# Peptides against a protein of PDB entry 8HF1, part 5

Target 1, 320 residues: chain A of PDB entry 8HF1
Amino acid sequence: NVMLYATKPTEVMVSFPHQEQVLTVTRLISAEIEKFYVSLDLMNIGVQPIRRSKSLQCLRDPSKKSFVKQLFNDFLYQMKEYGIYAASIAIISLIVEFDIKRRQAETLSVKLMHRTALTLCEKIRHLLVQKLQDMTYDDDDDNVNTEEVIMNFSTPKVQRFLMSLKVSFADKDPKDICCLVFVERRYTCKCIYGLLLNYIQSTPELRNVLTPQFMVGRNNISPDFESVLERKWQKSAIQQFRDGNANLMICSSVLEEGIDVQACNHVFILDPVKTFNMYVQSKGRARTTEAKFVLFTADKEREKTIQQIYQYRKAHNDIA

## One batch from the design tools (peptide; aimed at target 1 V14 Q19 R302 I306)

Design b1_p9_2_s1 (made by RFdiffusion4, then SolubleMPNN; from b1_p9_2, 3 letters changed)
Fold by OpenDDE base, seed 1:
Structure b1_p9_2_s1 (fold): chain B 320 residues (1-320), chain A 9 residues (1-9)
Amino acid sequence: as target 1 above (320 residues)
Amino acid sequence: MIEIEEYSL
C-alpha cells in the first residue's frame, strides 16, 4: 500500500507557457476529422450481432462508431497536448488499430467504415509528415526524427519535459537512473515512448544513458479486453525495468492499480494531477535518497496547481 | 535554448 509510506522527494514544478501553436495543419486535420464524423454518422452499419460473450465487449457501441470517434478524439487530444511530432507517431497507432478492425470486420459496412477511417489516418499522416519536412532544408535528409524537428514540433510542455530529461540525465551512468513518467491516457504512453526513442537516438548525451519502456495499466473494466500480447508486453516491460535493462518507464495514471514498480529516483508527471490518489501513488514511487518528483504546469495554472498540491499534501499527512 | 523554470513546491 503506497499510501502508508511517507516519501520525502524533492517536489518541483516546471512551468511552461500556454502557447496555442495555431498551425494551419492542425486546423486542417481537425476539419478533416469533423467532416469524417459527419460522414460516419450517415453510414448505415446495420445491426451488429450482439456477441453474447460474457466479456464486456457487449458494452461496446453496437455500431462501433463511438470507438472510431474515441480514437480520433484521443488523437486530437494528443496533437493538442503534445504537438505535431507526437501526433505523427500517434496517428500510426490509429492506422494499426483501424487496419486490425478492418481485417476483423464481420460485415462489409463495418469493413468500409474502418477503411474510410484508415484512409483519413493516412491523409493525416501525410499532412503531419509533410509539415515536419518543411523545416528540413536539405532534400537529402528525409530524417524528420532530429532533435531540432522533435523540439520545434513539440508543445512547450513536451519541450520542457525533454529538456528536463536532458539536464537530469546527460552523460549519467544508466544504472543510477530509475525514472517514471506518468501520463493520463493509455495511448499517450506509446506516443511519448516513440517520441522518446527518437529523441534519445538524436541526442548523443542520452543515447547510451536512457532506455525507455512503456506500460499501459490494466483496463479496470475488464481484464478480458487486454490482449494476451498487451499482458505479455506489460510483463516484459516491467521486468526489463526491474532488471535495469530499461531505466525510464512511461506509465498511464492506471499505476494507481498497484503495479509493483521499484522505488525510483525521478518521477515526472507530464499531465495534470487530477486526483489525490494519482498524486499519492505517483509521489510514492519517488522513494530513493534525493528522489525528484517533477510536475509540469502551464503558467496560467501554476497558482491553482500549487494550491491543489498543498491540499493533497495536507490530506496525505492527515492519513499517514 | 529553452530555459527550465523550476519552482520548489
Scores: peptide ipSAE 0.470, ipTM 0.922, DockQ to the pose 0.133
OpenDDE base, seeds 2, 3, 4, 5: peptide ipSAE 0.462, 0.462, 0.468, 0.467; ipTM 0.920, 0.917, 0.922, 0.921; seed 2 fails the geometry check

Design b1_p9_2_s2 (made by RFdiffusion4, then SolubleMPNN; from b1_p9_2 with E6D A7F)
Fold by OpenDDE base, seed 2:
Structure b1_p9_2_s2 (fold): chain B 320 residues (1-320), chain A 9 residues (1-9)
Amino acid sequence: as target 1 above (320 residues)
Amino acid sequence: EIEIEDFEL
């Protein structure tokens, strides 16, 4: 029961220019992934034994190849939606995942499949890092994690998000901040978390102000061990946010029913609000006095987004 | 109303 307490948050719409940064590197990476998919389809990994684990709820990916493609498709989405800098962090998550899957592989063919995926991720990482370094004139400053590099290699949406954070939280008391950032995809939580860590560290006005955490939704795909580590991480991250040891939480739109997150003064929706339920649940977390609910829209979609929000407001008032 | 914030880059 999200009790609709009387303080409606101020709804803010941040506009960003619809610029498709068509970089040669993003086209090259996409082409390398497509070539890999063709190669992956030709790989014979054999029939995988259906181990019936008694946990009825994990729909095991019926194809280990489908999972590999899903991870690369999520990476391509992150690269497109958040930019090259975010992609350089996202690829590390794929490297870690494929290295785990390579080590856990029950067959040589599956081990080789994950090794090939890992080798592609390493190549992609090098291409991304090289492109980030192309703007550092100083060959000696291997630090691609500057405010300038982060900003220049982020999409206009992410640029406006970072600017909105800086304007909203510069030189504030960390105790007065309770911020939620909603993203659509679970992998985006980790990517935006890594981006924010580096941005906050490179931004003096935020370095001692914002302490980010992330919450990943339950992985319905991966079995027992990964689910235990993720559950432990989720519990720890939520506890740190409750205790005030973290004041910014990045979460996917699947706030599991019963995640008691405290009333927040800022809620950012980094990805499009696709459903009325997502709108109500996310907005319903902005409950403090002067709470802000911040949405991002491309300039071309501003009118459509505003109309959609007014429809959601109307529908919400008709139920309340 | 929805407040519109435009940031200049």
Scores: peptide ipSAE 0.250, ipTM 0.844, DockQ to the pose 0.680
OpenDDE base, seeds 1, 3, 4, 5: peptide ipSAE 0.039, 0.083, 0.081, 0.211; ipTM 0.690, 0.771, 0.771, 0.824

Design b1_p9_2_s3 (made by RFdiffusion4, then SolubleMPNN; from b1_p9_2 with A7F E8S)
Fold by OpenDDE base, seed 5:
Structure b1_p9_2_s3 (fold): chain B 320 residues (1-320), chain A 9 residues (1-9)
Amino acid sequence: as target 1 above (320 residues)
Amino acid sequence: EIEIEEFSL
């Protein structure tokens, strides 16, 4: 029970300016997704066989329009919260997902729906990559993965996060690092993982210092929908982190599922702490003597965030 | 260079 650990990590809050990135490209992408939603609503996909899983919970059939919209809404969220660079990685996850679903489609109408979604994702990817290339004089796709491009096309939150990593871990021994990064959404784990891989590779002070991995919670909806690849990845990632072959782990809500991660010296909460349980569980992983627990907040939400953390701290102390 | 405003909680 993580609540029983009287660990007092150093709690730090990093503020960032709230910039609504009013980029023309983000507006264009949003408009293309909205146009696609109109088209999607007009698509006749027929009556999909309700795959009743053995559990009476009506599994959101991943072939449904609602799931397609969810993925694009999650993408739009990632683009807003993490920036264009993160969005260029996030869109790849959508491409993979829609290609899998296109191949698994039981009907021609569902196959067409996923094909149309995939075509939109490719268009979005090109718009994003083109915008990243606007800072690079070279048409080489690899040139978009520089520290400068990553920083310039990341939100202030992500910029502060990356800088916090650089300041915290530059030229350190990899063995002395056990870092958790908590994010709210499953897809954000993959997105931030890809961003971190590129950032670490572009940052000499971090290349041989940080080895990132990610783990996503088991989809409580059905283990049958988890690809064998995702399960193998999760098992491998957790094992690598336990063995010290990875020293930074990106997590979404995984601690709620009883996945035990080792005691860490750094815990970053990249997304807002929405629940007391998230606060206690994530903070409870910062267990070393000099452990840091780092929160990120927009300047406009700073006071509210501080008040919320103090309420959670008080509530935690009243239970301990 | 991005300055990090850190606040102790």
Scores: peptide ipSAE 0.368, ipTM 0.902, DockQ to the pose 0.133
OpenDDE base, seeds 1, 2, 3, 4: peptide ipSAE 0.348, 0.231, 0.137, 0.072; ipTM 0.896, 0.832, 0.773, 0.732; seed 2 fails the geometry check

Design b1_p9_2_s4 (made by RFdiffusion4, then SolubleMPNN; from b1_p9_2 with E3K A7F)
Fold by OpenDDE base, seed 5:
Structure b1_p9_2_s4 (fold): chain B 320 residues (1-320), chain A 9 residues (1-9)
Amino acid sequence: as target 1 above (320 residues)
Amino acid sequence: EIKIEEFEL
């Protein structure tokens, strides 16, 4: 019960300018996805055979179109919230998912739908990579993973997050670091993990200092949707973090239901705190004497965010 | 160089 421990971490807020990335490439990608949605709505995929799989998802969307739209909407969100560099990593996860769904398709029409989605993802990947390469003199794919490229093609929020990591952890002993990074969405965990791997590898002061892992909370809808691979990854990632072989863990807000993660000295909340429970539980992980709890806010939302955090702090103190 | 505007709550 995380509610009973009055953790007094230092609560810090980092402000960032609200900048819409006015990139022609992001507008073009958004327009291509919208055109694809129109085409997807016109696709006749017929009545799908309801497999008696206990999976509520096969019952929720027999057309499988809503799942395709969800993945692209999650991608568009990641591109907007984290930037085009993060989007170049996020699109690979869509490619993998649509390729799996294409291979698992029971009908030609569903196979074609996932193939069309996959073709769009490959086009989007090329547009993103080409834009990342515009800052590099060399055509080599490895040159897009520099600190400079990552920073220039990240949103102001992500830039300040990466800088906060650099300032907080540059040249420190890896053993002195126990860091959590909370994100709102499941797919963001893997995207930010990939971004952090590349950033740490490109940043000498963080090389051999930060070893990131990611975990997604249990799918509350059914354990049957967790792939055996994902469950194995989660167990391994948690164990590595417990053993100190990983010192930074990226988590979705779904940690509510009982993953025993050790007391941390740093907790970063990369996305807005939407609930009192999220505030209490994430703050309740910052348990060391000098623990920091870091929030990120857009300048335009600063006052509203501060007021909300003070309300949550008051409500927490009235219960403790 | 991006300045971090950090403040304690």
Scores: peptide ipSAE 0.453, ipTM 0.917, DockQ to the pose 0.132
OpenDDE base, seeds 1, 2, 3, 4: peptide ipSAE 0.446, 0.441, 0.444, 0.447; ipTM 0.916, 0.910, 0.914, 0.914

Design b1_p9_3 (made by RFdiffusion4)
Pose (drawn by RFdiffusion4):
Structure b1_p9_3 (pose): chain A 320 residues (1-320), chain P 9 residues (1-9)
Amino acid sequence: as target 1 above (320 residues)
Amino acid sequence: ELEIEEAEL
């Protein structure tokens, strides 16, 4: 009876070769951000509330410097984890966030700090587009070139995920497919969403089948990439997925709990599983029959992750 | 047992 309305989806793995080497432009950008941090640390904005540790044992920077550093560190993480082009999208989200803070800002000193942060972010955007541009010698067809650069300017993890995404839904009806993708970090959802938008508008077979939509939790990141203060589109993303308007969901542990959704055909956990409860809930989200469940882990982490999953399965058996 | 798909560069 439970299997009537419940389903045990087939759980499969997608291993990918994990490498440690990084590109030189990554070193250059790291040096540029370090120079910016050193300069900003001494910004000496108007006196701010003292921010100490949770236990007050060690001091902390003012909340605004902390916010700027946090955003830059998130951008660096996106670049380290998902390739150059992931950073190329994520830098636009940083530009939008700094422009919104400039608007919200309430002092000349803080405003100046945010404007200069915007300037550096734009310089970084131009740097990313520059390396992305210095590969068009391969060919001139920007569509297949976009597909090729995405396959080449990404970590093996991103390449492998997008490869599985292409193969799983090559020419199926958009109506027939209902899938979710889970990622860990906040701005990673918007970054990878933009990367999927580019890829959907980069391949002929997937062009009219997949509809990517992303949503995150609180501290709602901006939904657009335009910096126009107001937008005309009003319909929400969750309601779209419930209404079938969107079929590809990019969320980060937000939809895993509580949020009712129609039974989904596929679930892709882009970032490694961490918590037993979240594993159970994410698997349960693939509530449809013949549901397919996908995981991505590094080759080096294979034994550890498999052993952890066995611990989980045995824990499910033990509890039952 | 887990089903696993592998890949190379």

Design b1_p9_3_s1 (made by RFdiffusion4, then SolubleMPNN; from b1_p9_3 with A7F)
Fold by OpenDDE base, seed 2:
Structure b1_p9_3_s1 (fold): chain B 320 residues (1-320), chain A 9 residues (1-9)
Amino acid sequence: as target 1 above (320 residues)
Amino acid sequence: ELEIEEFEL
């Protein structure tokens, strides 16, 4: 029960220019992933023994190729939607995942597949890092994690998001901040978390003001694949946010699971609101008297997005 | 400086 308390948050829309920064590096990376998919389709991995866990009949891809493609597709999405800086963080998550899967591989063929995927991820990482370094004129400062590099290699959406954070939270007391950031995809939570850590560390006005955490929604695909470690991390992150040890939480689907997150004064929706339920549930977390609910839209989609939000607002008022 | 265009809805 999201009790609709009478304090409606201020709904704010931030526009950003629809600039597809077509970087040569992005095209090269996409082409290398497509070449890898062709190679992956030719790999004979054999039939994996279906370990029936007693619970949910999620058909494990017998080849495990679909999972590999999903991770790279999620990476390509993050690179497009958030920029090459975010992609440099996202690729590390793929490296970690493929290294784990390589070590856990029950067959030499599966081990080789994950090794090939890992080798591609390392190549992609080098291409991304090299491109981030191209702006550092000083060969001696290997620190690609500056405010300038983060801003210049982020999409206009992410730039506006980071600026909105800076304007909203510069010189504020950390105790007065309770911020939620909603993203659509599970892997985006980790990517945006890593980006925010680096941005906050590089932005003096946000140092010691913002302490981010992230929460990944449960994978509906298999509770058995959610490592005991991931469940412990989620519980710890939520607890830190409840205790005020973290004041910014990045989340993808927290609201569907009935996770009791405290009332927040800021709610950012970084990705498009696709459903009425997402609108109501996310907005329903902004409950303080001065609560802000911030949406991001491309200038080209502004009118359509405004109309959609007014439809959701109307539908919400008709039910309330 | 990038200006933030904020619109109240």
Scores: peptide ipSAE 0.424, ipTM 0.891, DockQ to the pose 0.150
OpenDDE base, seeds 1, 3, 4, 5: peptide ipSAE 0.423, 0.411, 0.424, 0.423; ipTM 0.893, 0.888, 0.893, 0.892

Design b1_p9_3_s2 (made by RFdiffusion4, then SolubleMPNN; from b1_p9_3 with E5T A7F)
Fold by OpenDDE base, seed 2:
Structure b1_p9_3_s2 (fold): chain B 320 residues (1-320), chain A 9 residues (1-9)
Amino acid sequence: as target 1 above (320 residues)
Amino acid sequence: ELEITEFEL
C-alpha cells in the first residue's frame, strides 16, 4: 500500500473590497418586488386540492405563493452577492420557471398569479438590460456580453473570481484543467454558469481553454418536481466532466450526495464556507499535484474568515 | 487593473 501522500492542496484566500455598490436600479427592483409581495398576499388563489399521492412524503410547498417568494428572494440574493450582470442571467431562469408554472396551472387564479410574477420578471429584465446598455456607448452593439460589461456590473467578489480564473487558466491546455466551483445555492449554479459562458466567450485567453458545466443538487424538498429532463441533464453534465469534455464544474451540494467527481487541480469556493463538512469535502476534491483550494473573503471579514479556516484545519488534523 | 490580493493560508 503506497500511501500516496496526497499533497495537501495549497489553500489560497483572495480578498476583495467590501463595496456596497448601491445602484439605483437595484433599489428600484427591490421596491418592485416588495410591491409585488404586497399584491401577492392579497391574491386569492383558493384552496389547492391536496392530491395525496401515497409516495410523496415530501411536503408539497403548502403555498404556491411561498415558492414564488422564494424564487424572487433567491434572485435578490444573487443580485446582491454577484451583481446586476449575474442578475440579468438569473431573471431569465425565473421567467422560464414562471412560464412553466403558468402553463401547468390547474386554476385560473394560479395561472394569473404566475402571469403577474412573469410580467414582473420581464420588467426587471428590461431594467437590468437597460442598465447594462447604459455603458455601451455604441448604440449599434446590443452586445451587453463583453468582458468590460461583465466586470463592471459584477460584485468585487465575482470580479476577483473572474480575474483569478483568467490568471490561473490563460493559455493553458484544457486537458490540464480540472476545476470545481462551489456555490451555496442551487439557482446560483445556473446563474454563474451563464455568466462564465459569456465571460469565457468574451475573453480570448479563456476561449477554448475553459468549458464550463453546472450541476445542481437534488432538491430534498421535491424529487417529484425534478423533471426527468433535469435528472438527465445532471447525469450528462457529470459525464461530460468525467470525460474531459468539460473542465470546469459549478456545483452547490454535489459532495453531500456522494456524487463522485474526479480529483481536481483547482477548487474555488465562491460563497462563504458555513460548515466544517463543506470545508473538508470541498478541499478533499483538490487532490492533484499542486492543487489549489481558493477561498474568497471581504477585506472586513478577512481575519474572521482566516480564524474559521484555521479552526477547520485544526479539527480536520485532530480527526486524521 | 484589478490587483488580485492572494494570501497563502
Scores: peptide ipSAE 0.413, ipTM 0.900, DockQ to the pose 0.133
OpenDDE base, seeds 1, 3, 4, 5: peptide ipSAE 0.406, 0.054, 0.221, 0.410; ipTM 0.899, 0.767, 0.846, 0.899

Design b1_p9_3_s3 (made by RFdiffusion4, then SolubleMPNN; from b1_p9_3, 3 letters changed)
Fold by OpenDDE base, seed 5:
Structure b1_p9_3_s3 (fold): chain B 320 residues (1-320), chain A 9 residues (1-9)
Amino acid sequence: as target 1 above (320 residues)
Amino acid sequence: ELEITEFSL
């Protein structure tokens, strides 16, 4: 039980300006998704044969429409919370998922639904990539992965996160780094992983210093939905992090209870701490001497965040 | 620049 270790990491809060960057492209993408939802609601998918896939999801959405909407809602969240650059990576995960679902479709109607979703994702991808290219004079897709493009098309939160990584880890020995990055959502792990790969590759001071991995909590509700590939990836990622072959691990909060990760010297909470359990479990991973526990807050939410952290600290001290 | 606030222990 992580609660019993009186590890007192240095708690750091990084403030960032609240920018509602309502870019025209973001509005266009949102409007296209909304139009797609209207179209999706009108799609007659018929009575799907409930394959006895033990998956609770088949019971919740026999039409599989809610899952499609969930993925796009998660994408919209990622675009809002992390920015256009992160969204350009996030959309690829939707493309992969919808292509898998399209191939696995038992009916022509479901196949068509996933095809339509996929077509929208490709359109969104094009709009995002085009917007990233507007800063690059060269039409080469590789030019969108520069530190400058990543920073300019990231939200202030992500900018401050990347800056915090650079400040914390520039020119350090990779062996001296054991970093966790907590994110709220499953899909954010892969999105931020892709962003970090590109950022680290484009940032000389972090190149060969940070080796990121990501893992998503085992969905205890349905191990049947985790592809054999995802399970292999998770196992490999955890092993690489244990062996020191990876020194930065991106994880969702669902990992706090289920995966024994070594004591880390840095824990970044990229998303708001919503629960006392998340606070205690994530902070409890910062267990080395001089460990840092870093939070991010919008300036407008700074006072509220401070008060919440003090409440959690008090509650933690009252239990310890 | 990073605006950093350390929480007092």
Scores: peptide ipSAE 0.366, ipTM 0.884, DockQ to the pose 0.147
OpenDDE base, seeds 1, 2, 3, 4: peptide ipSAE 0.055, 0.353, 0.244, 0.350; ipTM 0.751, 0.896, 0.841, 0.896

Design b1_p9_3_s4 (made by RFdiffusion4, then SolubleMPNN; from b1_p9_3 with A7S)
Fold by OpenDDE base, seed 5:
Structure b1_p9_3_s4 (fold): chain B 320 residues (1-320), chain A 9 residues (1-9)
Amino acid sequence: as target 1 above (320 residues)
Amino acid sequence: ELEIEESEL
């Protein structure tokens, strides 16, 4: 029970400006997704044969349209919360998922639906990459992975997160680092992982210092949806982090599933702390000497965040 | 250069 450890990490809040800078590209992408939803609603995919896969999700959406909309809504969230650079990585996950679903489609209509979604994802990817290239004079896709491009096309939250990593870990011994990064959503783990790989590679002070991994909680609702590859990846990632071959782990809700990770010296909460359990569980991982627990908040939400953390701290002290 | 506004909680 993580609550029994009297861990007093230094709790730090990093403020960032709330920029609702809706770039033209973001508006275009949103409008293309909205047009696609109209088209998707008009698609007659017929009555899908209920696969005997007892997944409760197949019962909720016999049309599989809600799942398609969910992935695009999740993408739109990532684009808003993390920026265009993160969105360029996030869209690849949609492409992979829709290609898998297209291949697994039992009907031509479902196959076509996923193909149409995939075509939209490729268009979105092109729009994102083109926008990233606007800072580069060279048409080479590798030029979009620079520290400058990553920083300029990231949200203020992500900018402050990357800067906090750089300040915290520049030129440190990799062995002295045990870092957790908590995110709210499973798909964000992979997105931020890809962003961090590119950022670390482009940042000399971090290149041989940080080795990121990601883990998502096991989808207990349907182990059938987790590819054998994803399960192998998660197992390998956890093992690498335990063995010290990875020193930064991006995770979502992993602690709720009883996946024990080692004591960490840094815990970053990239997304808002929504629950007392999330606060206690994540903070309870910052349990080394001089451990830091870092929260990110928009300036406009700063006071509300402080009040919420004080309430959680009080509630934690009343139970401890 | 972006500055980090850190505050202890």
Scores: peptide ipSAE 0.388, ipTM 0.880, DockQ to the pose 0.150
OpenDDE base, seeds 1, 2, 3, 4: peptide ipSAE 0.370, 0.375, 0.374, 0.387; ipTM 0.876, 0.874, 0.873, 0.878

Design b1_p9_4 (made by RFdiffusion4)
Pose (drawn by RFdiffusion4):
Structure b1_p9_4 (pose): chain A 320 residues (1-320), chain P 9 residues (1-9)
Amino acid sequence: as target 1 above (320 residues)
Amino acid sequence: ELSIEESSL
């Protein structure tokens, strides 16, 4: 009876070769951000509330410097984890966030700090577009070139995930498919969402089948990439997925708990599984029959992750 | 047992 309304989806793996080498432009951008941090640390904005540790044992920077550093560190993480083009999208989210803070800002000193941060972010955007541009010698067709650069300017993890995404839904009806994708970090949802938008508008077979939509938790990141203060579109993403308008969801541990959704055909956990409860809930989200469940881990982490999953399965058997 | 799809570069 439970299997009538419940389903044990087939759980499969997608291993990918994990490499440690990085590109030179990554070193250059790291140096540029380090120079910016060193300069900003001494910004000496108007006196701010003292921020100490959780236990007050060690000091902390003012909340605003912490916020700027956090955003830059998130951008660097997105670049380290998902390739150059992931950073090319993520830098636009940083530009939008700094422009919003400039609007919200309430002092000349803080405003100047945010404006200069915007300037550096734009310089970084131009740097990313520059390396992306210095590969058009391969060919002139920007669509297939977008597909090719995405395949080449991404980590093996990103390449493999997008490969599995293409192969799983090559020419199926958009109505027939209902899939979710889970990622860990906040701005990674918007970054990878934008990457999927580009890829959907980069391939002929997937062009009219997949509809990517992303949503995150609190401290709601901006939904657009336009910097126009107000937008005309009003319909929400969760209501879209419930209504079938969107079929590809990009969330980060938000939809895993509570949020009712129709039974989904596929679930892709882009970032490695970490918590037993979250594993159980994410698997349960693939509530439809013949549901497919997908995981991505590094080759080096294969034994560890498999052993962990066995621990989970055995724990499920033990509890039962 | 888990089924695993492998890949190379």

Design b1_p9_4_s1 (made by RFdiffusion4, then SolubleMPNN; from b1_p9_4, 4 letters changed)
Fold by OpenDDE base, seed 5:
Structure b1_p9_4_s1 (fold): chain B 320 residues (1-320), chain A 9 residues (1-9)
Amino acid sequence: as target 1 above (320 residues)
Amino acid sequence: ELKIEDFEL
């Protein structure tokens, strides 16, 4: 029970400008996804065999179209919240998922649907990579992973997050770092992980200082939907973080699922704190001496965020 | 207190 720990980390709020990224590429991508939804709705994929698992009946669109739309909606959210650079990583996850679903397709129509989704993802990837390359003189895909490209194609939130990491951890001893990064959505863990890998590799003062890992919550819906690869990754990532072989861990609401992580000296909340439980649980991981708990807020939401944090502090003190 | 840090880019 994390509530029992009277942890008083230094709470820091980092403000960032609210930019609606009006990039032509993001508009083009959104329009291509919307066109795809129209085409997807017209696809006749036939009657899918209702797999009799009672737990699966409520969550499976019998057409599997809802899952496809969910992934693209999640991608669109990620592109908006984290930027084009993060989107270029996020799209790879969609490509992998649609390729798996294409291979697992029991019908030709479902196979075709996932193939069409995959083709769209490949097009989106090319549009994103091309936009990242606009800052590079060289057509080499590896040149898009510079600190400059990452920063310029990240949202102000992500920029401030990366700056906060750099300022906090530049030239530090890796053993003195135990950092958690909380994100709201499961798929964001992989994307921010990929972004951090590239950022750390491009940032000399963080190279060999930060070793990132990610962990995603277990889908309570069925262990059968969790790939063997994902389970292996989670187990390995948690173990590496426990053993100190990783010192930064990106996680979603994993703490609600009874995955205990060690006491950390830094906790970053990259996404808005939506619940009191999330506040208490995440803050409750910042347990070391001089621990920092860092929040990010848009300037427009600053006052509201401050008030929300004060309400959560009050509520926490009334229970403690 | 909540420390507010505004990073200038």
Scores: peptide ipSAE 0.294, ipTM 0.854, DockQ to the pose 0.700
OpenDDE base, seeds 1, 2, 3, 4: peptide ipSAE 0.228, 0.235, 0.165, 0.278; ipTM 0.833, 0.833, 0.811, 0.847

